# Designs tried in a protein design run: peptides against a protein of PDB entry 4N78. Part 323

Target 1, 186 residues: chain A of PDB entry 4N78
Amino acid sequence: HFQVICRLLGYQGIAVVMEELLKVVKSLLQGTILQYVKTLMEVMPKICRLPRHEYGSPGILEFFHHQLKDIVEYAELKTVCFQNLREVGNAILFCLLIEQSLSLEEVCDLLHAAPFQNILPRVHVKEGERLDAKMKRLESKYAPLHLVPLIERLGTPQQIAIAREGDLLTKERLCCGLSMFEVILT
Target 2, 155 residues: chain B of PDB entry 4N78
Amino acid sequence: MAELQMLLEEEIPGGRRALFDSYTNLERVADYCENNYIQSADKQRALEETKAYTTQSLASVAYLINTLANNVLQMLDIQASQLRRMESSINHISQTVDIHKEKVARREIGILTTNKNTSRTHKIIAPANLERPVRYIRKPIDYTILDDIGHGVKW

## One batch from the design tools (peptide; made by RFdiffusion4, then SolubleMPNN)

Design b2_p30_5_s1
Fold by OpenDDE base, seed 4:
Structure b2_p30_5_s1 (fold): chain B 186 residues (1-186), chain C 155 residues (1-155), chain A 30 residues (1-30)
Amino acid sequence: as target 1 above (186 residues)
Amino acid sequence: as target 2 above (155 residues)
Amino acid sequence: RGVLEEAAEEAQKEREEKKEEEEELLEELL
């Protein structure tokens, strides 16, 4: 599903969706969630000392449950905040999955374009084969497919310009070193 | 442009008219040959004359058809060349627009990106001192100490 | 340089500038 969404939206559509999601997340974080956090900070016990280890794990848990009782009761009353947090979580997951799907599509595009862009696949050299000989053979095989040099030789100036621009656009992808998800986390 | 216009407006219509006129003339020639054959005392001469007229008429029609066909073919070639040039121009414009749209889209998505910080995989420096695995003696957690706190709902 | 890289660099610069401004504002409030 995410792959289909990426294909349908393209860069423009994905950008728009991501921007809108960021706005929604920002609104949720700065609105209800922030208010809830502020309120929780106000009701939080001022002195939460670590209970003595002598109480054991159950006693420590009960101690924390007692100290956090008001918070838990308050949180139960504020179910909307948990829903908003879920929405934020879903938005983050959506962004992650979109980016992953987009990266896959971009990698596929790069792989398909590689023969036309003088990008040689990493050749697994079997034992005994000279890497250099294999590379030369591959270069010779794909040399006629290099689009930009071909168009530069045979094309009009306008076609050359378009081919260069197209080549650049084809090579430049987010997966090459850019992340949207890191921006979302920021 | 002038050549195409001449073909469309003058040569092809003129050729069609000439062919039509030739048809009417052929009918007249046929009538003449028929009457001449009937009225002539020398039927052999009349037949030879008819053969000559027929050959001439066929040659004339063939010439007219050939000329017209060549003009039509020339017209079509010119039109095809014009269409190809138009197509090339349209394709160029279309590609330019598409590249521009893609650049805009890429700028929009690009502003939403940052460089991937290669998280320096903290080399988990294996602590040099193999702390001897302290045999975790699983002391059975005696949960019986908790038996007194839980009000077991007696069924 | 591609359009994506340029846009990313510009956006990163803007984010850094905003962060610096926010840090300065925070320091002034403190």
Scores: peptide ipSAE 0.216, ipTM 0.751, DockQ to the pose 0.858
Fold by OpenDDE base, seed 5:
Structure b2_p30_5_s1 (fold): chain B 186 residues (1-186), chain C 155 residues (1-155), chain A 30 residues (1-30)
Amino acid sequence: as target 1 above (186 residues)
Amino acid sequence: as target 2 above (155 residues)
Amino acid sequence: RGVLEEAAEEAQKEREEKKEEEEELLEELL
């Protein structure tokens, strides 16, 4: 599903969706969640000492349950605050999955474009084969596919400009060193 | 442009008119030949003259048709070339617009990105001392202590 | 220089500037 979304939206559509998600997350964090956190801080016991170990695990649990009784009994915490936190979590996960899917798509695009851009794959050299000979053979095999040099030789100045711009756009991808998810976490 | 205009405005219409005029002239020639044959005492001579006129007329018509056809073909070739040039121009504009749109999209998504922090994979130095797996002694949790806590339904 | 890289660098700079402004404001409030 995420791969289809990435293909359908493209960079522009993904950017718009991510911007809107960031706005929603910001609104949730600065609005409802912040208000609940402030309220919880007010209700939080100011002094919560570790009970003596002699009370055992049940006694310690009961102690903390008693200290946090007002928080646990706060119905709106479960119904509203946790739902909003869930929404934030879902938004974060969505962004992560979109970025991962986009990265996969970009890698595929780069791999498909590589033969046309004079990017040769690392050849596994079997024992006894000269690496240089294989590389030369590959270069010779793919040389006719080098699009930009071909257009530079045969094309009009306008076509050359378009080819160069297209080549740049093909090479420039987010997966090469950029992260959207890190921005979301900030 | 001048050649196409000349073909459209002068050569092709002129050729069509010439062909039409030739048709009317052929009809007159045919009438003349028929009358000449009927009136001539020397029918053999009249027949030979008719054959000569017929051959000349057919040759003239064939020439006019061929000339007109060639002019029409030339016109179509020029028009086809113009359409191809127009198509090329439109394609170029379309590609330019698409590249521009893509650049805008790239900027929009780019502002939402930051450089990946390559976390230096701290070599997990395997602690030299394999902490002896603390034998997890499962002490049976005696839950009977909880029997007195809460509204447990005494079954 | 790619459009993405330029946009990312500009955006990062803007975020850093905003963070510095926020930190300065926080220091003034304390």
Scores: peptide ipSAE 0.223, ipTM 0.756, DockQ to the pose 0.855; fails the geometry check
Fold by OpenDDE base, seed 3:
Structure b2_p30_5_s1 (fold): chain B 186 residues (1-186), chain C 155 residues (1-155), chain A 30 residues (1-30)
Amino acid sequence: as target 1 above (186 residues)
Amino acid sequence: as target 2 above (155 residues)
Amino acid sequence: RGVLEEAAEEAQKEREEKKEEEEELLEELL
């Protein structure tokens, strides 16, 4: 599904969706979640000491449950705050999955463009074959497909400019060194 | 442009009119030949004259048709060339627009990105002994072993 | 330099500047 979304939206659509998600997340964090956090901080016991280990894990858990009873019983926390946190989490996950899917599409595009850009795949050399001979064969095979040099030779100045720009745009992808998710996390 | 206009406005319509006129003239010639044959005391002469007129008429019509056909073909060739030029121009404009749109889109998404922190990979100090490159036989990793691990939600 | 890289660098600079401003403001409030 995410791959289809990436294909459908393209860079423009993805950017718009990501921006809107960031706005939503920001709104949730600065609004409702912040208010609940402030309220929770006020209700939090000022002094919560670790109970003696002698009470064992169950006793310690009960102690903390007792100390946090008012917080746990706060109905709005479960219904509103946790829901908003879930929404934030879903938004983050969505962004991550979109970026991953986009990266895959970009890699595929790069791979498809490679023969036209004088980028040869790493050839698996079988035993007994010379790497150099195989590489030369590949170069010879794909030489006619080198688009930019071909257009530079046969095309008009306008066509050459378009071809160069297109080549540059094809090579420059997010997957080559950029991350959206890192921005979302800051 | 001037040649196409001349073909469309003058030569082709003129050729069509000439053919139409030729048709009417052929009818007159036919009537004349018929009457001449009937009225002539020398039927053989009248027949020879009719043959001559028929040959001339056929030749003239053939010429007119050929001329008109050539003009139409020329017109079509010019139009086809014009269409190809227009198509080329439109294609160039379209490509330019697409590139521009892509640049805009890339700027918009780019502002939402940062450079990936390349974790400083520890400088693998290559041991000084260049061990002879052992031919790395890439054994295909059989990933089928992982097929039983994890509910692959097809998203 | 690609459109993407330039946009990323500009955006990063703006974020850093904003963060510094926020830190300064926080220090003043404390």
Scores: peptide ipSAE 0.204, ipTM 0.748, DockQ to the pose 0.814
Fold by OpenDDE base, seed 2:
Structure b2_p30_5_s1 (fold): chain B 186 residues (1-186), chain C 155 residues (1-155), chain A 30 residues (1-30)
Amino acid sequence: as target 1 above (186 residues)
Amino acid sequence: as target 2 above (155 residues)
Amino acid sequence: RGVLEEAAEEAQKEREEKKEEEEELLEELL
């Protein structure tokens, strides 16, 4: 599903969706969640000591449950605050999954374009084969596919300019060193 | 442009008129040949004359048709070339617009990105004081206490 | 440099400037 979304939206659509999600997350954090956090801080027990380990896990749990009873029983916390936190979580997950899907698509595009851009994969050399000879064979095999040099030789000046710009746009991808998710987390 | 205009306005219409005029002239020639054959005492001469006129007329018509056909073909070739040039221009504009749109989209998404910080693997600072492993004195678990519990085979 | 990298660098600079402004404001409030 995310792959289809990435293909459908493209860079423009993804940018718009991400911007809107950031706005929503910001509004939730600065609005409702902040208010609830302030309220919770006011109601939080001033003195909460760690119970002795001698009470065992059930006793410790019961102790904390009692200390936090007023917080847990706060109906609005469960209905509103937790829902908002869930929405924030979903937004973050959505952003992560979109970025991952976009990265995969970009990698595929780069791989498909590579033979046309004189980008050769690292060849595994078997024992006894010269790396240089194998690379030279690959270069010779793919040399006729080099699009920009071909257009530079046969094309009009306008076609050459377009080909160069297209080549640059093909090479420049987010997966090469940029992250949207890190921006969402700050 | 001038050549196409000349073909469309002068050469092709002129060729069509010439062909039409040739048709009317052929009718006159046919009438003449018929009358000449009927009135001539020398039928063989009249026939030869008719044959000559027929051959000349056919050659003339063939020439007119060929000229007209060539002019039409030339016109079509010029028009095809103009269409190809127009197509090339449209393609160039389309590609330029697409590249521009892509650049705009990339700027928009780029604003939402940052460089991936390679998380420096924080060297897990091993706590300096390796708490001396408390020598777990494995007290031999005397399993003999369990010998009386269950149907175990006395080896 | 690509359009993406340039946009990212500009955006990062703006975020850093905003962060500095926020830190200065926080220091003034303290």
Scores: peptide ipSAE 0.214, ipTM 0.751, DockQ to the pose 0.796

Design b2_p30_5_s2
Fold by OpenDDE base, seed 1:
Structure b2_p30_5_s2 (fold): chain B 186 residues (1-186), chain C 155 residues (1-155), chain A 30 residues (1-30)
Amino acid sequence: as target 1 above (186 residues)
Amino acid sequence: as target 2 above (155 residues)
Amino acid sequence: MGVLEEAAKEAEEKRKEEKKLEELLEKLLE
């Protein structure tokens, strides 16, 4: 589904969705969640000492359950605070999955465009072969597919301009060195 | 433009009119040939004259049709060329708009990105006038109730 | 510089400036 979403939204749609999600997350964190955290901090036991080991594991667990009983039973925590935290978590996961899917699409685009942009893969060299000679042969083989030089030779000034702009936009991708998810986590 | 206009306004209509006029003239020639054959004492001569007029008439019609057809074809070629040029222009405009839209999209998404090698954190600052949730007040817990659990020390 | 890289750089500069401002404000509130 995320791959389809990426294809449908494109860069602009993804940007809009991500911006709105960031606003929502910010609103939740700085609003409701923050206030509940403050409230929890106020109602937390002022003194929480470790019980004696003589209570055993069950007794120690019961001790902490008893100390936190009022907090755990606070209805608004269960209904509102935890729900908001789930929403934040879902938003983060959504952003991660979108970026991953987008990266895959970008890589595919780059790979598909490569033969037309004079981007050649690294060739495996067999024993006794020269890498340079093999690369030259490969370059010569794909030279007729170079779109921009072809249009520069045969096209109108307008076509040349469009081809150059298109070539540049094709080469410039997020997966080449940029991350959205890292920004979201900050 | 001038050539297309000449074809549309003068040559093609003129050719059509000429063809129509030729029809009327051919009818007159046919009537003449028929009457001449009936009235002539020399039927062989009248027949040869009719053959000559028929050949001439067919040649003239063929010429008119060929000329008209060529003019129509030329007109269509010019129009097709104009349409291709128009299509090319529209495509260029469309592509320019698409590139512009893409650049805008790239800027919008770009502001949401950072270099993969950069990990920075910022502090979340709370707004000053946020509505506060209803405060829960904790009741003091009597810990003496736990003294009987396990082997704890009774105070 | 590509459109994406330029936008990213601008955004990073803005974030840096905002962070500096926040730090200054926090120091003033202390």
Scores: peptide ipSAE 0.050, ipTM 0.705, DockQ to the pose 0.651
Fold by OpenDDE base, seed 2:
Structure b2_p30_5_s2 (fold): chain B 186 residues (1-186), chain C 155 residues (1-155), chain A 30 residues (1-30)
Amino acid sequence: as target 1 above (186 residues)
Amino acid sequence: as target 2 above (155 residues)
Amino acid sequence: MGVLEEAAKEAEEKRKEEKKLEELLEKLLE
């Protein structure tokens, strides 16, 4: 699903969605969640002593349940605050999954373009074979597919300019060193 | 443009007119040959004359048709060339627009990104000296990582 | 530098400036 979304929206669509999600998250955090957190801080027990370990896990749980009873029973906390937190969480997860899906798509594009851009994978060299010789053979094999040099030789000045620009845009992808998710966490 | 105009307005219409005139002339020649054959005492001579006129007429028509056909072909070639030039221009504009749109989209998404902090734990002791812009060394995409994911032929 | 890298750099600079401003405002409110 996320792969399809990435393909349909493209960079522009993803940017718009991410911006809107950030606005929503900001609104939720600075609005309702902040208010509830402030209220919760006010109603939090001033003194919460750790119960004796001798009470065991059930006793400790009951102790905390009693101390936090007013907070837990606050209906608005469960219905509104926790719901908003879920929405924030979902938004964060959505952003993460979109970025991951986009990265996969970009990597695929780079791989498909590689033979045409003189980007050669490292070939596994068997023991005794020279890496350089294999790489030269590979380069020779794909040399006729190099698009930019071909167009530079046969194309018009306008075609050459477009080819160079297209080549650059193909090589420059987010997955090469940029992260959206880190911005969201910021 | 001038050549195409000449073909459309002068050469092709002129060729068509010439063929029409030739038709009329052929009719006259036929009438002449018929009358000449009937009236001539020397039928053999009249027949030879008719053969000569027929040959000449056929040659003339063939020439006119060939000339007209060549002019039409030339016209079509010029038009085809014009269409190819227009197509090339449209393609160039389209590609330019697409590239521009892509650049805009990339700027929009780019503002939502930051550099991946590969926290290399190593305290980059900032050398006191002038931070030469760390040339973004494109780490070669290790495509070998993807060798296990794709149905690619294990060589 | 690619279009993406330039945009990212500009955005990062803006975020740094905003953070500095926030820190200054916090100091003024103390």
Scores: peptide ipSAE 0.031, ipTM 0.686, DockQ to the pose 0.841
Fold by OpenDDE base, seed 3:
Structure b2_p30_5_s2 (fold): chain B 186 residues (1-186), chain C 155 residues (1-155), chain A 30 residues (1-30)
Amino acid sequence: as target 1 above (186 residues)
Amino acid sequence: as target 2 above (155 residues)
Amino acid sequence: MGVLEEAAKEAEEKRKEEKKLEELLEKLLE
């Protein structure tokens, strides 16, 4: 699903969605969540000492239940605050999954474009073969596929310009060194 | 452009008119040949003349048709070439617009990105001693140890 | 006299028709 979303939205759509999600998250964090957190901090026991282990698990649980009774009974915490936290969590997860999906698509695009851009993978050399010789053979094999040089030789000036720009856009991908998720977390 | 206009406005209409006129002329030639053959004392000569006129008429019509056909073909070729050029131009514009849109999109998404900190993942120096994967012997978690602590409803 | 005049008129009409036909054919070959 996320791959389809990435393909459908493209960079523009993803950017818009991410921006809106960030706004929503910000609004939730600075608004409702902050207010509830402040209220909770006020209601929180100032001194909550660990009960003696001698009371056993049930006694400890009852102790904490009693200490947090006011918080647990705060109905709005469950209905509103936790819902908002879920929304924030979902937004974060959405951003993560979109970025992962986008990165995958970008990597695929790069891989597909690589033969046309003179980007050749390092070939694993079997024992005894010279890496350089294999690479040269590979380069020679794919040389006719180099799009930009081909268009530079055969194309119009306008085509050359478009090809160069297209080549650049193909190479410049987010997955090469950029992260959206890191920005979202900060 | 001038050539196409000449073909459309002059050559092709002119050729069509010529062909139409030829039809009328052929009818006159036929009538003449028929009458000449009937009235001539020398039927052989009249027949030869008829053959000559027929051949000439056929040749002329063939020429007119060929000329007209060639002009039409030429017109179509020019039009096809113009369409191809127009298509190319439209494609170039379209590609330029798409590239521009993509650049804008990338700028927008780029604002939402930061450089991946290639944190030098500390070479997790694989401890030289590959501790033999201690076969995680699933020691059955004896949960019975918890039986005495919880008010578990003894079902 | 009448037969010769009719023959002469027919011959002249034929010559005129031939000339018109030649001119028409020449125009077709242009």
Scores: peptide ipSAE 0.018, ipTM 0.648, DockQ to the pose 0.003
Fold by OpenDDE base, seed 5:
Structure b2_p30_5_s2 (fold): chain B 186 residues (1-186), chain C 155 residues (1-155), chain A 30 residues (1-30)
Amino acid sequence: as target 1 above (186 residues)
Amino acid sequence: as target 2 above (155 residues)
Amino acid sequence: MGVLEEAAKEAEEKRKEEKKLEELLEKLLE
């Protein structure tokens, strides 16, 4: 599903969606969640001492349950605050999954374009074969497919310009060094 | 352009007119030959003259048709070439627009990105200048991510 | 001489012949 979304939206659509999600998250965090957190801080016991270990685990649990009773019984916390936190969590997960899916699509695009851009994968060399010789053979094999040099030789100046720009756009992908998710976590 | 104009305005219309005039002339010749044959005491001579005129007339018409046809074909070739040039121009504009749109889209999404910190350290370094177009840093593409996806060409 | 020039010359010669024929035919119809 996320792959399809990435394909449908493209860079522009993804950017718009992510910007809106960030706005929503910001609104949730600075609004409702902040208010609830402030309220919770006010009702939080100022001094919570560890009970004596002699009461055992059940007694200690009961002690903390009693100390936090007002927080636990705060109905709005469960219904509103936790729901908003879920929404934030879902938004974060959505962004993560979109980025991952986009990265996969970009990698696929790069792989498909690679033979045309003189980008050759490192081939596993069997024992006894020279890597350099194998790479040279591959380069020779794919040399006719190099699009930009081909167009530079045969194309019009306008075509050359377009080819170069297209080549650049093909090579420059987010997955090569950029992260959207890191921005979201910030 | 001048050649096409000459073909359209002068050569083809002229050829059509010539062909039409030839038709009219041929009709007159036919009438003449018929009358000559009827009135002539020497039917054999009249027939031979008619054959000669017929042959000449057919040759003339064939030539006019051929010339006109060639001019029309030439006109069509020129027009086809013009259309191809226009198509090429339109395609170029379209590609330029698409590239521009893609650049705009990339700028928009780029604003939402930061450099991947490879360092294991949890320090979320806030991108210093959000406003600067994030330069793409080429990191080696890990192609192993695709090893499990699709019937890839086993190298 | 380009193929076009040769074709043009042939066409011109044939046009001249046609004109002569037309003139002859007109004279015959008079």
Scores: peptide ipSAE 0.006, ipTM 0.644, DockQ to the pose 0.004

